# Peptides against a protein of PDB entry 6D0Y, part 200

Target 1, 225 residues: chain A of PDB entry 6D0Y
Amino acid sequence: ETEDHLESLICKVGEKSACSLESNLEGLAGVLEADLPNYKSKILRLLCTVARLLPEKLTIYTTLVGLLNARNYNFGGEFVEAMIRQLKESLKANNYNEAVYLVRFLSDLVNCHVIAAPSMVAMFENFVSVTQEEDVPQVRRDWYVYAFLSSLPWVGKELYEKKDAEMDRIFANTESYLKRRQKTHVPMLQVWTADKPHPQEEYLDCLWAQIQKLKKDRWQERHIL

## One batch from the design tools (peptide; made by RFdiffusion4, then SolubleMPNN)

Design b2_p28_5_s3 (from b2_p28_5, 13 letters changed)
Fold by OpenDDE base, seed 3:
Structure b2_p28_5_s3 (fold): chain B 225 residues (1-225), chain A 28 residues (1-28)
Amino acid sequence: as target 1 above (225 residues)
Amino acid sequence: DEEEKKRKEEETQKALEEAARAAAERRA
């Protein structure tokens, strides 16, 4: 495969096909693995780019990375490192919309067996711990809670299977914060469901309720993401 | 004050960066 062809394959994966998405991803993973000796740097850059710029294909590219990680563990590590660097850069640049998306992406990488569950728990512990700090703007506290809660559809099941006690503590701290914070209504897009909006509820309260329901349903979603 | 606020924001940012680093642990 040529570099130009690889770019096309990576960018177009998940589009309409006669084959299943799973089959296409397996095929692409094989192609990419075979070309790593010649085009590793290019492939890495392409994957990082599409991972960041195509949020609608989040699960497609996390799955692809999962497949590649299984084939080439070192490459998977390099990808994770690149995404972590990008998250750091987005935080430094105060690009919190990109940052929260990257948190979701990393979360789904846990589901794809790329990142260890305990590591993600540690991240979320650090996020929620900010709500307990003094002299931090509420908008920041809210963002951390949002980043945590909005990522759970992709990783909640795995984290509770592996670290249930720690997750319960995080939930308790989150609930405590939500009860004492000042409520402000900021529009947020639905994360995974298109259920009836609750205009009377604040966005974090609404999200919390949705996550509680998801947890109660054993992290089984009724709608396709 | 503004300087103190900035300092706290930077500390918060560092905490998030550290959290991000924790996610680097790999799954076998």
Scores: peptide ipSAE 0.080, ipTM 0.716, DockQ to the pose 0.014
Fold by OpenDDE base, seed 4:
Structure b2_p28_5_s3 (fold): chain B 225 residues (1-225), chain A 28 residues (1-28)
Amino acid sequence: as target 1 above (225 residues)
Amino acid sequence: DEEEKKRKEEETQKALEEAARAAAERRA
């Protein structure tokens, strides 16, 4: 494959095809693996770029990286390192939208067997530990809780399967923080449904409730209208 | 190689922990 062709293949993966997505990803992984000896740096850069710039293809690229990691574990590690560096850079730049996305991306890499569950748990433990620091503004504490909770749809099942005790501790700490934090004043509004009235909630409380429900449902996601 | 895999997992864990710690320490 030529360098330009690789770029095209990587950028266009997941688009309409006569073959299944899984088949296409496996095929692409094979192509990329074969070209790693000659184009590793280029491929790495491309994957990092598309991973960051095409959030709509998050699961596509995490899966692709997972497949590549299975073929070349060293490359998978280099990719993770690059993404971690990017996360650090985004945080330094106060780009919290990118940062939270990267956390979600890394979270989904656990499902793809690129990042070990204990590693992700350790990261989340560190995130939630920020809530215990007195010299951190609440907005920042809130962000780390948000980053944690908002990533659980991508990794909660795996983490509870592997590290349930540790996750319970993180949840307990999170719940404790949410009870203590100052809440933004919001006008009293309710959404009334036939079965369950839903009061207006602060965004983190709302997210917490959603995650609690997800957990209760054994991390089986449902689309709610 | 299982040994290599283990080493890489440990490195990844350390990197993630370090990143989280660094982020927590940021005061800008």
Scores: peptide ipSAE 0.032, ipTM 0.640, DockQ to the pose 0.015
Fold by OpenDDE base, seed 1:
Structure b2_p28_5_s3 (fold): chain B 225 residues (1-225), chain A 28 residues (1-28)
Amino acid sequence: as target 1 above (225 residues)
Amino acid sequence: DEEEKKRKEEETQKALEEAARAAAERRA
């Protein structure tokens, strides 16, 4: 009964309540911590599942894990390891939508003090290094750049505050790749005006421009990218 | 405590690096 109750609590966190979300998360973290000695594996599995299947609650569950990590550091580590394993599995299964989401989730865990900034920087360095691979489809190179850039709204501020030199290097490598990659424009993506027709900007170039603007604004978001 | 924390952080870093390398090894 207690095990089933835990599932309900974890799945329903963030729903309408008389208490604030912060209070609910703190309360849930306390409940889960108390039950870790008896139900650690179950709780770990549940958290991994909801983290993957409920992307709309990303910040809820990263915050919850952050609270749990503060209470039980070992459990936080086990959770991160489980999520990393899941990322590897999603990549092996060619589930790139899940994979990029997991990268964003891990990125937000840096803000929750679950993952160290240097570790995330190292991961992104490896991602961008894929652009240097030979005899591979450009779509592969593009995906890893996309995974990196699309995660920066969640973690860019923290990484630049702590590892600015390394981040600048990654940005330089990314920019270099974007300049040399092949761009595909189709007629249906062209924007036509009476006096100024132009093709719509390619998605990675567009994302790059948005990230550059975000960086210029000191990583303060005023709109959803 | 601090030593254990450091060890866990290093393990996490290693795991992330391994995940990235595994991804890079694939040709997809």
Scores: peptide ipSAE 0.032, ipTM 0.639, DockQ to the pose 0.015
Fold by OpenDDE base, seed 5:
Structure b2_p28_5_s3 (fold): chain B 225 residues (1-225), chain A 28 residues (1-28)
Amino acid sequence: as target 1 above (225 residues)
Amino acid sequence: DEEEKKRKEEETQKALEEAARAAAERRA
């Protein structure tokens, strides 16, 4: 395969085809593996690019990387390292939308057997530990909690299956923080009855409630979060 | 092979921890 052709294949995977998505991904993984000796750096860069620029294809590319990792474990590691570097760069650039997406991407790589569950748990422990920082804006604390909670739909089941005690600790710390943090009032989130006003929930409280429900439902999503 | 995988997993874990720590050091 030519370098330009590889780009086309990687970018177009997941589009309508006569074959199943899984079959197409397996085929592409084979092609990419065969070309790694000649185009490893290019393939790595392309995968990182499409992964971050096409969030709608998150599971497609995590699966592809999982397949590649199974074929070439070293390449899988290099990809993870590249994504971690990208996460760090996003944070440095204050691109928090990209950063949170990258956390979700890394989270789903656990399901694809690219990242070990204990490693992800350790990362989340560090995230939630930010809530304990002193003399920092609440928005900073909130973001890391958000990054953690918003990633759980992708990896919560796996992490609880393998590291339930550690996850419970993280949840307890998260809950404790949410109870003591200052709430932001949003009028559109106010709920009223004819007879009584109801307390409002802000975005993190809402997310927390959704995650609690998801956990209660054994991490099986019944509704779109 | 298995030992090599274990070493790589440990390296990945350290990298993730480092990334998280670095993130914590940066102010929003």
Scores: peptide ipSAE 0.032, ipTM 0.638, DockQ to the pose 0.015; fails the geometry check

Design b2_p28_6_s1 (from b2_p28_6, 13 letters changed)
Fold by OpenDDE base, seed 3:
Structure b2_p28_6_s1 (fold): chain B 225 residues (1-225), chain A 28 residues (1-28)
Amino acid sequence: as target 1 above (225 residues)
Amino acid sequence: SLKETRLALLSKLGLPEAQKLIEEILAE
């Protein structure tokens, strides 16, 4: 495939087609695998770009990456590394909107067996540990908690199935922080649609309540996939 | 559904997982 054609194929996957999504994803994975010897860097860049700029197709591309990782483990590793580095760059640039989508993408890669659950738990432990740092603006601490909580709809089930004790510790630390932080009223990103909307309250408290309910419901989410 | 599709695709393949990479890179 030519570079332009690869871009078209990657960007259009998951759109309306005469073929099933399963067939399209398998086919694309095969095409990309075959073209890695000639276009590895281009394919890597394209996948990073769509992962970052097309959040509406997050689960499609994580699935694609999962398929590619199964075919070429080294490429899968390079992709994860690139995404993590992009996350770091986004954080350094204070691009928190991009950063949160990257965290969600990485989270869903756990479901696709690209990232191990313990690694994701470690990342979230690192995020929540920021709340314990001195001389850090609350807005920054709040963001790390938000990034953690808002990613759980994608990965909470898997993490609790494999690392329940560690997750409980993270939850305890999160709860402790939420109790002692100064509360503000700002809108939060709507991750899913609840049957009954929550009353207007502090955005992190609201998100916390939603996540607690999701946890209680054994992480059953009908609105993500 | 996408959920069904993903399940079907991933259940057929043994997938190697990256481990400790996130923590290591973020710690840099």
Scores: peptide ipSAE 0.167, ipTM 0.762, DockQ to the pose 0.023
Fold by OpenDDE base, seed 1:
Structure b2_p28_6_s1 (fold): chain B 225 residues (1-225), chain A 28 residues (1-28)
Amino acid sequence: as target 1 above (225 residues)
Amino acid sequence: SLKETRLALLSKLGLPEAQKLIEEILAE
C-alpha cells in the first residue's frame, strides 16, 4: 500500500461498504500489519490523528487498534504511549475538551484489551486524587472528576467487573468531593438520553446522578451499544 | 451492533495481556 492509500483506508473505515464492518476491520488490520515494516511511523501518526479528530468513530478505531495490538503488541504499546503523551500535552496546554475525549478513547481501549483494567483504574485513582490537592484550582479538580465520570459509560462495566473494590473507593472519594465542593449554576450535561428527566442541577451533580443511574442499570448505554 | 462485532472479532484472536503503561507514563 502507498502512504496516501493508507490514509484513505484508515479514514474511511466504518463507512458504508459492500463488505461487512467485521470484514473491513479485519482486512484493514491485516493491511496495516503488513505495512508496519515500511510505514510504521505514518500509520501510528494516522491512527493517533483519527483517534483525536474523529470522535464519531471512536469505537471503530478502538476496535481497529485492538486488532492491531493483538497482531503486533509492540505497536499497540507505542500507540498507547502516543495517546497518553498526547493527553499529557493537552492537559499542559489546558485543552480540556481534547483531553476529556482522549480519556474516553483510552477508556474504550480497555474494552478492546489494549489497556488493562487495573491500569485504567490507577489512572482514575490519580484523577480523583487531584480533588484532595489544596493547591489546585477547583476548576481543575472539577475537570478530573468530569473526565472520570464522563468516561464511565464506556468502561464502567469492565472496571467494576474486575476492580469493584477499587472502583467503590473512587466513587466514595468522588461523592465526598462533590458534597464539599463549591457549586456553580451551569447547564446540565447529558451523556445519553435518560428515561427520566433530570432536574436542573449543577453540571457535576447532574452527571453524578446520571452515572449513579447508569451503575444501577448495570452500565447499559444505548450510545455505546 | 458494533459492540457485538468488536467482541466477536476480538474473541477470535489470542489476545495478549493488555498494556500497563498508563501509570508509568503518568509518573513521568
Scores: peptide ipSAE 0.192, ipTM 0.758, DockQ to the pose 0.024
Fold by OpenDDE base, seed 5:
Structure b2_p28_6_s1 (fold): chain B 225 residues (1-225), chain A 28 residues (1-28)
Amino acid sequence: as target 1 above (225 residues)
Amino acid sequence: SLKETRLALLSKLGLPEAQKLIEEILAE
């Protein structure tokens, strides 16, 4: 395989094909694994790029990474490292749109056995802990809460199954923050479409209500996959 | 469906996650 060909394969995975998606993903994982000795850095960069630029294919690429991680654990680790560093860079640059997507991506990697549930819980604990920092602007605190809540459709079920007590604590802290924060009405991207219309609410309060409903419904999300 | 495909693919996976690496990076 050539570098250009790898780019094409990675960018086009999940698109309409004569073969099944399963076959395509497994096949691509095999191709990438085989080419890692020669093109590891390129493959790593490509995967990071598509993970950032193609949010509509989030679950496709997380699955691909999961398959690749199973084949090459070291590469999986390097990928996660790269993604987390990218997240940090995005946060440092105040690129919140990219950052929130990266959090969602990382969240779904838990389902793909790339990131351990306890690690994701720890990340969310860190996020919500920002709400307790007085020297941080509320807009930033709000973002961390948003990043946490908006990622739960992807990983909430898994985290509650394994770390229910810790998650409950995070939820309690989140609820407490939402009650004491100053209300704002900044529009943000929704993770899913609601089946029923609801009254207009403050965006974080609305999201909180949606997540609570999702939790009540045992994390049954019909719009992610 | 994508969901079914994913479940089928992931059912074959049972390898460890990059837990230590992630925790270390998050601690930075």
Scores: peptide ipSAE 0.163, ipTM 0.778, DockQ to the pose 0.024
Fold by OpenDDE base, seed 4:
Structure b2_p28_6_s1 (fold): chain B 225 residues (1-225), chain A 28 residues (1-28)
Amino acid sequence: as target 1 above (225 residues)
Amino acid sequence: SLKETRLALLSKLGLPEAQKLIEEILAE
C-alpha cells in the first residue's frame, strides 16, 4: 500500500461500503499490520490525526486501534503514548475541547483492551486530584471533573467492574468537590440522552446527577456505540 | 450496530492491554 492509499483507507473506514463494518475493520487492521514494517510512522500519524479530528468516528477508530493492538501490541502502545502526549500538549495549550475529546477517546480504548482499567483509573485519580490544588482557577478544577464525568459513559462500566473501590473513592472526592465549589451556569452539550431528564441545574451538578443515574442503571449506555 | 460489531470483533480476541500506566506517561 502507498502512503496515500493508507490515508484514504483510514479516513474512509466506517463509511458506506459493500462489505460489513466488521469486515472492513478487520480488513483494515490486517492491511495496517502488514504495512507497519514500511509505514509505521505514517500509520501512527494518520491514526492520531483521525482520532483527534474525526470525533464522529470515535468508536470506529478505537475499535480499529483495538484490533491493531491485538495484532501488534507494540504499535498499540506507541499509539497510546502518542495520544497521551497529545493530551498533555492540549492541556498545556489550554485546548480544553481537544483535551476532553482525547480523554474520551482514551477512555473508550479501555473497552477495546488497549488501555488497562487500572491505568485509566489512575489517570482519573490524577484528574480529580486537581480539585485539591490550591490557588488555581476553578475553571481548571471544573474541567478535570468534567473530563472525568463526561468520559464515564464510555468507560464507567468497565472501571467499576474492575476497580470499584478506587472508583468509589474518586466519586466521593468528586462529590465533595461539587458540594464546596462555586456554583455557576455554563451551557453544555450532553454526550448522551438520559432516559429521564433532569431539571435545570448547574452544569456539573446536572452532569453529576446524570452520571449517578447512569451508575444506578448499571452503566447501560445505548447511544455512544 | 457498531456496538454489536465491536463486541463481536473484540470478544474473539484476547487483546493485550498497555503495560505502561497512563499516570507514568502523564508524569513525564
Scores: peptide ipSAE 0.135, ipTM 0.748, DockQ to the pose 0.024

Design b2_p28_6_s2 (from b2_p28_6, 12 letters changed)
Fold by OpenDDE base, seed 2:
Structure b2_p28_6_s2 (fold): chain B 225 residues (1-225), chain A 28 residues (1-28)
Amino acid sequence: as target 1 above (225 residues)
Amino acid sequence: SLVEKRLELLSKLGLPEAKKLIEKLLAE
């Protein structure tokens, strides 16, 4: 495979085909695995790119990464590391929209057995712990809560199945923060659409309510499932 | 759906140990 062909294959996976998506993913994973010796860096970069730029194919690419990770564990690790670095970079650059999506992507990788559930819980614990930090703007605290809550549709079920006590603690801390935070009208993005920002006091409370409902519904999400 | 079937798909290859790198990487 050439680099250009690999790009085409990766970018177009999930499009209409005579074969099942599962078969296509298996096939692509095989192709990519075979080409890793020659094109690892390119493949890694391509996967990171599509992971960031094609949110509509989130589950496709997380699944693909899961397959690749199963075939080549080291590559899977390199991918996760790259994604984490990208997340850190996004946060440093104040690219919060990209950052939150990366968190969601990483969250879904838990479902693909790439990232351990406890690790994701730890990440969320760290996120929520920001709410207790001194000298941190509320907008930043709010974002971490948002990043946590907005990722739960992808991973909440798995995390509660594996770490229910820890998750309950995170939820309690989140609830406590939401009750005590100053309610201002800082715009925040909706969970499902970035087109309509909401005032801070309305959005986070709304999101919290939505997540509570999702939890009550055993994490059944039509937008994800 | 893919979401429903991906575990089956992944199981064909075996499920490796899930990575525990996030905490360390984020702390850096």
Scores: peptide ipSAE 0.301, ipTM 0.848, DockQ to the pose 0.024
Fold by OpenDDE base, seed 1:
Structure b2_p28_6_s2 (fold): chain B 225 residues (1-225), chain A 28 residues (1-28)
Amino acid sequence: as target 1 above (225 residues)
Amino acid sequence: SLVEKRLELLSKLGLPEAKKLIEKLLAE
């Protein structure tokens, strides 16, 4: 495949075709693996770009990365490293919308056997620990809690199955913070479409209630595709 | 859904050791 053709293939995966999405992903993974010797840097950059800019195709690209990682372990590692660097850059630049998408992407990579569950738990521990820092604006503390909670629909089940004690500690710290933080009037945020309406609440309190319900329902999510 | 079929799809290739490098990268 030519370099320009690779861009087209990566960007258009998941669109309607005569073949199943699973077949298309397997085929694309094979094509990309074969072209890594000649176009590794380009493929790496393209995958990082679509992971960052196309959140609507999150599960498609995490699956693709999972397939590539299974075929080429070293490439998978390079991709994760690149994504972590990009996350750090986004946080430093205060690009919080981009950063949260990257956190969700990394979270779903746990389900693709690319990132270990304990590593993701450690990341979330670091996020929630920001709530304990002095001289940090509440808006920043709130964002880290939001990033953690809003990623749990993708990875909460796996993390609780493998690291329940650690997750309980993170939840306890989160609950403590939510009780003591100053509440403001902001739009409600929903990570997924809920079947039952919720009363008007502050956005983090609303999200917390949604996650508590999801946890109670054993992390069964019917709206994730 | 793709989510439901993903594990089956990945299992065809075998499941490699998951990466444990995030802690190290965050410490930098």
Scores: peptide ipSAE 0.316, ipTM 0.852, DockQ to the pose 0.024
Fold by OpenDDE base, seed 3:
Structure b2_p28_6_s2 (fold): chain B 225 residues (1-225), chain A 28 residues (1-28)
Amino acid sequence: as target 1 above (225 residues)
Amino acid sequence: SLVEKRLELLSKLGLPEAKKLIEKLLAE
């Protein structure tokens, strides 16, 4: 395969086809595996790029990476390393939007058996621990909490099944931070829902409430966050 | 569902060992 052809195959996966998505993913994984001896670096870069730039296909590409990891364990490791490096670079550049999508991608890799659940828990512990640092601006502390909470729709069920005690500790620390953080006072707007009116909440408080409800519902997602 | 299909597909390939690189890399 040529480099251009590989790019086309990777970018177009998940589009309309005569075959099932699962069949296409398995086929593509086979093609990519066969081309690793000649195009490993290119394939690695392409996968990192689509993981970063196409959040709408998150589950498609995490599945593909899971299949590749099964075929080539070392490549899977290199991919995770590349993604972590990219996450660090995004954070250094204050590109919070890119960074949060990378965290979500890594979270879903747990479901694809690429990243171990304890490793993801450790990452989230590190994120929430930032809330205890005094020399970090609140906006940065808030982002780490946001990154953690906003990733739970993808991985919360798996993490609680395997590391419930550790997750409860992270939740307790998160709740404690949310109670003590400074909030900007703005005019309260009434948000009308189908059943009752409620005051508009600050975005982190709102997200926290949503995640608490999701947890209560045993991580059965009813609404797309 | 996609989740079920994904699990089935991955199971056929032997469910490889998961990576534990995140902790080390984030500590750097």
Scores: peptide ipSAE 0.094, ipTM 0.701, DockQ to the pose 0.024
Fold by OpenDDE base, seed 5:
Structure b2_p28_6_s2 (fold): chain B 225 residues (1-225), chain A 28 residues (1-28)
Amino acid sequence: as target 1 above (225 residues)
Amino acid sequence: SLVEKRLELLSKLGLPEAKKLIEKLLAE
């Protein structure tokens, strides 16, 4: 395949097709695997790009990466490394919108058997630990909490099943932070819509309530395709 | 849905060992 063709294939996966999405993903994974010897760097860049620019296709691309990782384990590792580098760069540039998509993407990779659940728990522990840092602006602390909470619709079930004690500690720390933080109303991109909005609540408090409800509902997300 | 069938889809290729490198990468 040509480099330009690979871009087209990756960007258009999940769009209208005569074949099933599953079949298309399997096929694309095969094509990409075959082209890794010649276009590995390009494929890595493309996948990172769509991960951050096309959040509506998150589950499609995480599945694709899962398939690629299963076919080429080393590539999967390189991809995760690239994603982490991109995440760090986004954070350094204060591009929080991009960064949150990357965190969600990495979170869903746990479900695709690319990233181990304990590793994701460790990431979230690191995120929530930022709330305990004294020399960090609250806006940044809030973002880490937001990144954690907003990723749980994708990975909360898996993490609680395997690391319930650790997750409980993270939740407790999160709750404690939310109670003591100064409240501001900053719009953030939500993953799902609630049936009944709570306009009187601060955004993070509202998100916290939504996640608590999701947890109570055994992490059954109705909005994830 | 894709999410519901994902495990089956991935299982066709065999489920690889999940990677434990996030901690190291974030610490860099």
Scores: peptide ipSAE 0.338, ipTM 0.858, DockQ to the pose 0.024

